Peptides against a protein of PDB entry 9GMZ. Designs and how they scored, part 51

Target 1, 343 residues: chain A of PDB entry 9GMZ
Amino acid sequence: TGFPLELLTRPATERLAYFENYTVAHPRLKEVYEILMRTIAEPAGASFIFVYGASGVGKTTLRLRVEQKLTELALPKLESDRARVPVVGIEAIAPESRYFNWKEYYTRALITLEEPLIDHKFDYGVRGISRDNFGKINVESKVVAPALRRALENALIHRHPDVFFVDEAQHFGKVASGYKLQDQLDCLKSLANMTGILHCLLGTYELLTFRNLSGQLSRRSVDIHFRRYCADSPEDVQAFKSVLLTFQQHLPLAETPNLVDHWEYFYERTLGCIGTLKDWLKRVLSDALDREATTITLKDLQKRALSVAQCQKMFKEIQEGERQLSETEADVQNLRSALGLGA

## One batch from the design tools (peptide; made by RFdiffusion4, then SolubleMPNN)

Design b1_p11_3_s4 (from b1_p11_3, 5 letters changed)
Fold by OpenDDE base, seed 1:
Structure b1_p11_3_s4 (fold): chain B 343 residues (1-343), chain A 11 residues (1-11)
Amino acid sequence: as target 1 above (343 residues)
Amino acid sequence: SVRDELRAWRS
């Protein structure tokens, strides 16, 4: 099934929005989705879930789909429990300074968690936190980070989400010289423990550094590797081609472009990352719609492609991450072998 | 967004 043909008569903004909102259920996304949903449902004493993978692999798409599903599943219960928020998700911001801005993090988390339309408003016990006329949380500049933390803890306890998502969580690792990354982990651990809320950190392979630093977090964490598609795997190549086929069917253009025939070029410029592919196609679609073009050409694709230099840099980062994971897996196998546990 | 869906549900 392709895009609704009625879109061809709709404004460019609506056509673009359709594609932006469209998600290809590709094998890796589905696999990670199922693992993540299962882990959220049955955390088995875990306080953290780490989802790591290449930039542009589709972690944000994964998060959004899980958030949607958790919301859908919670709807019947939300009628009776009006204070509950089924899921909360934020994106960690790269610190402008050498230090992670906890105050900003807590503020954004609190604002995201506190839906204006929630009937059961409670006092956070913190002066300078209020709701405006529209029920939106306002935090005065005078409110200090420890007070915001307490407010967030109380809010998380009261709203009791099934999971708290933090996207781009590698930014927690950006600590100034002299601060221990361990202190950041301890802070997150404390927040999870105090609230009893499962935290899911999504990010790049830099999250592996987080996992390795805290032996205590490793014991209470579940790891999920969101892999890219690899050209050396026939199955992965076929999956990637299938994604291209699906995307070409869902580009709201009068003439269906042949993306599949150019799969190698798409792979070269996306490194097997479906998010990168979608973003690329979105840019190209936007250009085509602006020109009122009937289709997308190879020249249109080339115009919006990542440069070879960008791809090379991204590929090096991916290879380093994949190597670290492979070494960890090998270390586990070696440990098991050394313990006399059969492979 | 999930937030928009929650808003739509609570409205």
Scores: peptide ipSAE 0.005, ipTM 0.378, DockQ to the pose 0.029
Fold by OpenDDE base, seed 2:
Structure b1_p11_3_s4 (fold): chain B 343 residues (1-343), chain A 11 residues (1-11)
Amino acid sequence: as target 1 above (343 residues)
Amino acid sequence: SVRDELRAWRS
């Protein structure tokens, strides 16, 4: 089924919002979703989950869908335990400086965790952390990072989410040295251990650097590769075409555009990344709605496409990430073979 | 967002 036809009589803002909120349940998303949900339900002593993949593959969409599902599943229990938060998710900010801002991270985490309407408000035991009249957390500038950490630890213990999501987690890796990255990972590890809360880091292939730095993290981490669709795989091509068909059906336009016939062009400019595709189509839809156009043309698509140069850069980054993973997989295979474990 | 869902539930 396509979009609700009644949308054609609705304002452009509502039509755009429909498409923005629409998620295609494509095979790779479903696969990663199931693995992630299973891992959250049964972490088996894992403290970390790493979800890595190309920029624009759809990691944020994955996170949001998991957050939604975990919230839904927790609702019956939340009636009896009003202090609980089922899931918390934040986005790591790229540091303006050369160093990750832990104070900002802890502050954002606290604010996200402690929504205004949460029951059983507790004292953090930290001066300068307060709630306003609406229950919103306020952190005074004088509060130092170690105090914010303690506050977050207490909040996480008290609220006991099933998982703590950190999106764009590759920003933890933007440190001047590998040593500092290790310290950051140790800091995160300590937070997970002290709170007993499972952490899920989502990011680009730059997260693979985290694997190489800590053999200890590898023992307590589950890795999930969110792959793009590859043009050299007939199955992947078919899946990609199916996604195009689905988006085509869910663009709230009077005339259904033929996206599938241009699948190669879409692939060329998205590299098989569905998030990139969706963002592209959002821009094009917005333009079409602004013009009160009945459909989307190839010219409309071309106007909002990533440049060839951008795609080439992105593709190089993807290839490097995929290469690193293939080497890691080969290393694992070699290790297994060396251990006498079958392939 | 989860926050919005929690707000809706607690409201």
Scores: peptide ipSAE 0.017, ipTM 0.489, DockQ to the pose 0.029; fails the geometry check
Fold by OpenDDE base, seed 5:
Structure b1_p11_3_s4 (fold): chain B 343 residues (1-343), chain A 11 residues (1-11)
Amino acid sequence: as target 1 above (343 residues)
Amino acid sequence: SVRDELRAWRS
């Protein structure tokens, strides 16, 4: 089934919003979703989940769908436990400076966790943290990072979410030295341990550096690789074509564009990353709606495509990440063989 | 089910 035909008579903003909110349930997304949901339900003593994959593979979409599902599942219990927040998700911000800003991180986490509509307002016991007349958290500039951390720890314990999501978590790794990176990891580990809240870090292959540096985190973490679709796999190519067909049917235009016939071009400019594909189509759709066009042409696609140079850079980063994972798998097999356990 | 597991884990 395609988009609701009534959208063709609706404003451009509503038509664009429909496409933006639409999610294709493609095989890789479904697989990772099921693994992540199962891991959250049964963490087996893990304090961390790492979800890593290429930029634009769809990690944010995964997070949002899991947040939605966890919220839906928690609704019956939230009627009796009105202090509880079922899930909290934030995006780590790239620091303007050379170092990750923990004060900003804690502030954003508190603001997200303590939404105005939450019942049973909590006093954090920290001077300079208050609520306005609308229940919005206000943090005074004088409040220091250690005080914000204590406030967040107390809030997480009190609200007891099933999981704390941090998107774009590779930004924690923006430090001057390996020693400082270890300090960041220890800080995150301490927060998870002190609160008893499961943390899920989503990010690029740069998150693999966190696995390699902390043997202790490795013992208390679950790893989930969100793979892109690969052109060397007939099954992956078919899945990618199926995604194109689905998007083709859900673009709210009078004439259905033929995206599938151009699958190689779409693959060339997305590297098999569905998030990159969706963002590209969103830009093209926006342009088409602005022109009141009946369909999307190849020229419209070309106008908003990533450059070859951008794709080459992205592909190099993907290849490096995939190589590191492949080497790790090979090392495990070699170790098993050396131990006489078989491959 | 994942729902039942989440309920058990929260209790």
Scores: peptide ipSAE 0.000, ipTM 0.331, DockQ to the pose 0.017
Fold by OpenDDE base, seed 3:
Structure b1_p11_3_s4 (fold): chain B 343 residues (1-343), chain A 11 residues (1-11)
Amino acid sequence: as target 1 above (343 residues)
Amino acid sequence: SVRDELRAWRS
């Protein structure tokens, strides 16, 4: 158990890359992974999957693991169907302007979908879309958003991914005053309907605002809550400590640091979010490697910790999201009770 | 990465 000891003789860049690429299989990640994989395999008429949870809970890690698994499962079929792309994943960008940039979104989606090395290349039917010398999609400035949408729709239909992932999807909600979040959802819904491709939106609890806005989306969506670990749960505390133990074993340092003994401090500064924990440890590891240190100390950890003020802000956002979900669950129970269905 | 795996497969 632990990192390959040969890494201790390797360059700092390789040691850091090892840790960056390492994923702890913790209980919440595994649970959400299984639910998500099952839902992708059997969407039961759903057009959308919403995966929501605290910032830094590990949604991007979840996405990447699902993308990997879907690719592995598709490999035998891809030998015969070389036009297919098993999965596509993009990150939504926070708009600089008051408006979500759909042109940029479609361009990024198209570029991601159209792998340069894909054997089967087709014409998108849109002037100003080409491939460069490396096979990468190039979009001329003259190409308008509706044309890019059509190109993406055609590409999605032709490539037929099992799912289209959009990470940081709460950024769709950052619309200017006067623009309706509903319009953004309707655009996404239309894209899913036109292509027949299942969409998975991953984001913070801000995604709950999307769920509340469209009763129609609720009927065609599956919701997955990616929970953090809670300090008031002995099971969650044990899981969190186990994650710390695993990380300390996989930090490529000459002397294994004792992270577990400081679990309360780690919890205080991560709020039970494993992604936040990993990012913190990455920063600390990077510093240690730069100094050619044999281990990391509490002082090293403190230097790269989120401030108390940052944690307080993040915790308020988490509490609000958890409260909204708890109220929804209570409403469901109340409805069941009112219907004479046993609670 | 998944993308690297896809590239390796398509290459």
Scores: peptide ipSAE 0.005, ipTM 0.390, DockQ to the pose 0.028

Design b1_p11_4_s1 (from b1_p11_4, 7 letters changed)
Fold by OpenDDE base, seed 5:
Structure b1_p11_4_s1 (fold): chain B 343 residues (1-343), chain A 11 residues (1-11)
Amino acid sequence: as target 1 above (343 residues)
Amino acid sequence: MRKRFISGVAP
C-alpha cells in the first residue's frame, strides 16, 4: 500500500510532513527493536543498555518507536499511578566548550521528566527550581550542577520510568583526557545506581570507548549493535532494495519514481544506512515539491547526494567501529594466553 | 499526524 492519494491535492508542507513521519519497519530495525524491548522488560540486573551503530543507521527512529510503545503499554497503569512517567528520552547536546555541560544535561532531563500537565507536581527540594504559571520548569542561573543532579535523582525515583534514554550519548566522551572520560562514566553509573532506573545510551561507535573503559560496567550492561546493511550479504542487499521499494511507494508524487533500479547508487551514497537514505529522500522530495515536479529524476537525486569524499570519511568511521566489534582469532588467543588456558 | 510504523516488507 502506497501513500494516501488524497495527499496529491494537499499543500507541499503536508506532503513533506507525511513522508517525514513515515517509518519503514525494515528487518534490522525490527530485530534491534525486539531485543531492546525485551531487555527493558527483563534487564536481568543490567543498569545500562548501549545501542551503537553508524551515524544515520536509524537509532533515533528506534528510540522514538520504543518510547511510543512503552507509553502505550503503560496507559492502563497510569490511571492508578498518576505520578509515573513511563519513559524519558533526551538528546545529549554537543558541548560548545571542550567539556560536556552537565548543568545543561540535568536541566533538559528535568524539563523532559516534568511535563507541565502531569498530575502530582513534585517538589525538587532545590531552591531556584520552580514552575511557572503554565507548569513549565524554570531553573535559575544560580543553581549549580550538583543541586540539579540531586533534583534529577529525586525526580527519577518519584516518576520511576521503565527506562531513561539518552540519544547522541557519544557527546559524554568529548573530554580532553582519559581520566576525565572515566569521571563522566562514573557520574552516569552513580546516577543509575542512585535512582535504580535503567539507562539506555544510544550513539555512534564512539560509545565503544565507554564500553571498554570499565569491566564492572561490562557486567551491568547489555550491548546492542544496530548494524547497517552490507553489500556482501545477498539478504542485506534484498532488504535494502525492499526499503527502496517501500520509500518509492510512499513518496507523495503524481508519478512513482523507480528508485530500485538505482539501488547501487543509493547504497554507494548511504553505506547501507536507512536513516541517511530517508534524509536524502526528504531533501529531494522537498526540492521536487517546490518545483511542482510530477516525479524524482536521477539528476534530482545527484543534486542532494553526499559527495564521494563525505561517503569515504563516513565509511572509514564505520569500518573502524565494525572492526572494534569483530572478535579475531588473535584476540581470543591473547585472552586465552592471559588466562593461562594456553594456545 | 501519528507516526505510523508500517511494515516495509513489501510482499
Scores: peptide ipSAE 0.000, ipTM 0.360, DockQ to the pose 0.041
Fold by OpenDDE base, seed 4:
Structure b1_p11_4_s1 (fold): chain B 343 residues (1-343), chain A 11 residues (1-11)
Amino acid sequence: as target 1 above (343 residues)
Amino acid sequence: MRKRFISGVAP
């Protein structure tokens, strides 16, 4: 079933909003969703979940779907436990300075924990944190990061979410020396330990550097690789074509474009990343709607495609990340030799 | 608007 045909008589803004809110349930997204949901339900003593994969693979889409489902599952319990927040999701901001802004991170986390529907006001125990008349948290500029951390620890304990999501979590590491990276990981580890709340860090393959820096994190973490579709796999090519077929049926245009016949061009410019594909189609749809076009042409696609140079850069970053996940027999033998198990 | 989750696996 394609888009609702009534959309063809609706404003361009409603047509675009339909496509923006549409999500294809493709095989890799379903797989990672099921693994993540199971891991949240049964963390087996893990304090961290790492979800890593290419930029534009769909990590934010995954997070938002899991957040929605956890919220839906919590609804019956929220009637009896009005203090509970079922899930917290934030994005780690890239710092403007050479240092990660922990004050901003804690402030965003605190703001996200204050759902307007929570009847039970929590006192954070920190001077300079107040609520406005709309229940929104206001943090005074004089409040220091250690005080905000304590407020967040108390809030997480009180609200007891099933999981704390941090999207774009590679931003914890981008500007830190290796030593400062360890300090940041120790801060996150301390927050998880003090609250007992499971943390899920979503990010690029740069998260592997974080995982590998702490043997203690490795023992308390579950890893989930959100893979792209690969052109060397017939099954992955078929899945990618099926995604294109679904998107073409859900573009609210008078004439259904043939995206599947151009699958190689779509693959070339998305590297098998479904989020990148969706964002591309969204831009092209916006341009088509602005022109009152009946369909999308190859020329329309080309105008909004990533450049070859951009794709080459992104592909190098993907290959490096995929290489770091490839365990060789030599790596196993080196580990065995180092353990005294012999070759 | 509830984000619709639709299976994109072609038969």
Scores: peptide ipSAE 0.000, ipTM 0.369, DockQ to the pose 0.043
Fold by OpenDDE base, seed 2:
Structure b1_p11_4_s1 (fold): chain B 343 residues (1-343), chain A 11 residues (1-11)
Amino acid sequence: as target 1 above (343 residues)
Amino acid sequence: MRKRFISGVAP
């Protein structure tokens, strides 16, 4: 099934918005989605889920799909429990300074927990947190981070979401010392413990540093690796070609471009990352629509492709992340020796 | 605007 043909008579903005909102349900996305949904339903004493993978692999798409599904599943319960928020999702902002801005983090979380349509006013027990006439949370500049934390703890307990998502969670790690990184992780661990709310941190392979910071956290965490497609796997190559085929059918153009014939070039410039592929095609589609073009050419693709130097840098970061996830026999033997189990 | 995700089923 392709795009709705009526889109060809619609404005370029609607055609672009269609493609932007379109999601290919590819094998890796389905796999990680099922694992994540199951882990949220049955956390088995876990307080954290770590979802890590390459930049542009599709982590934000995964999060949004899970948020949608959790909301749909919660609808029958929301009729009886009007205080409940089924899911909370925020993005961790990269600090402008050398330190993560906890005040901004807590403020964003509080704003996200308060949907404007929730009739039930919650008292946060903190002076300087109010609602405006539109029900939006206002935080006065004088409110300090520890007070915002208590407000967030109370709000999370009262709203009792099934999961609290933090996207771009590698931004917690941008602190110059390993000690400060541990302190930040202990703050998150304390928030999860105080509220009883499951936290899901999504990010790049830089999240692997968090997994290894605390043995206590490792025991209370579930790891989910969102893998890219690999060109050395015939199955992964076929899945990647199938994604290209699906995208070409969903580009709202008068003539369907043949993307599949260029699969190696698409792979070279996306490293098997479907989000990177989608973002590339979105830029190319925008340029084609602006020119009232009937189709997309190889020249149009080349104009919006990542450079070889960008791909090489991204690939080096991916290889380092994939290496850290590889368990060698030497790693097992070293662990066994350290445990006194012998070689 | 809640982004309406149109799920493409892989062929």
Scores: peptide ipSAE 0.000, ipTM 0.355, DockQ to the pose 0.038
Fold by OpenDDE base, seed 3:
Structure b1_p11_4_s1 (fold): chain B 343 residues (1-343), chain A 11 residues (1-11)
Amino acid sequence: as target 1 above (343 residues)
Amino acid sequence: MRKRFISGVAP
């Protein structure tokens, strides 16, 4: 079933908001969702989950779906345990300086832990952290990063989420030296150890650099590769076409555009990344709605497509990430062979 | 608005 036909009589803003809020449950998203949900339920002594994959593959969509489901599953327990927050999700911000802003990170994490609807006032034990009359956390400028960390540790222990999500976690790594990356990772490791809270870091293939820096994390981390669709796989091509078919049926336009016939062009300009595809279609839909157009044409698509140069750059980054994973699989096979565990 | 998760992949 396509979009609700009543949307055709609604304002452009409502039509766009419908498509923005629409999510296709494609095979790779379901697979990674199931793995992630199982890993959160049974972490088996892991303190970290790494979810890595191409930019625009759908990691944020995955996170938000897991957050929603964990919240739904927690509802019966939240009636008895009103102090609990089932899940925390933040985005790591790219540092404006050569140093990651831990003060900003801890402040955002604290703000996210304190939903306005939590009646139970928690004393953070830190002077200069207060709640306003709207339940919003206020952090005074004088509060230093170590004090905010202690406040976050106490808040995480008290609220006991099933998982702490950090989206765009590659931004911890944008510090110019591997040493600084290790320091950030050791800070996160210390926070996870002190609180007992499972951390899930979502990011690009740049997260693979975190794995290589600490042999100690390898024992306490689960890795989840969120793969793109590949044009060399008939199954992946069919899945990608099915996503296009679903999106064309859910574009709230008077005439259903034929996206599937242009699947190769969509693949060329998205590299098999469904988030990139959705963002492209959202831009094109916005332009079509602004013009009161009945449908989307190939010219409309071309106007909002990523350039070939952008796609080539993104593809090189993907190929390097996929190569690093393939080498790791070969190393595991070589290790098995060396251990006398046959191929 | 709750994100509507729809399985659009026909097997």
Scores: peptide ipSAE 0.000, ipTM 0.349, DockQ to the pose 0.046

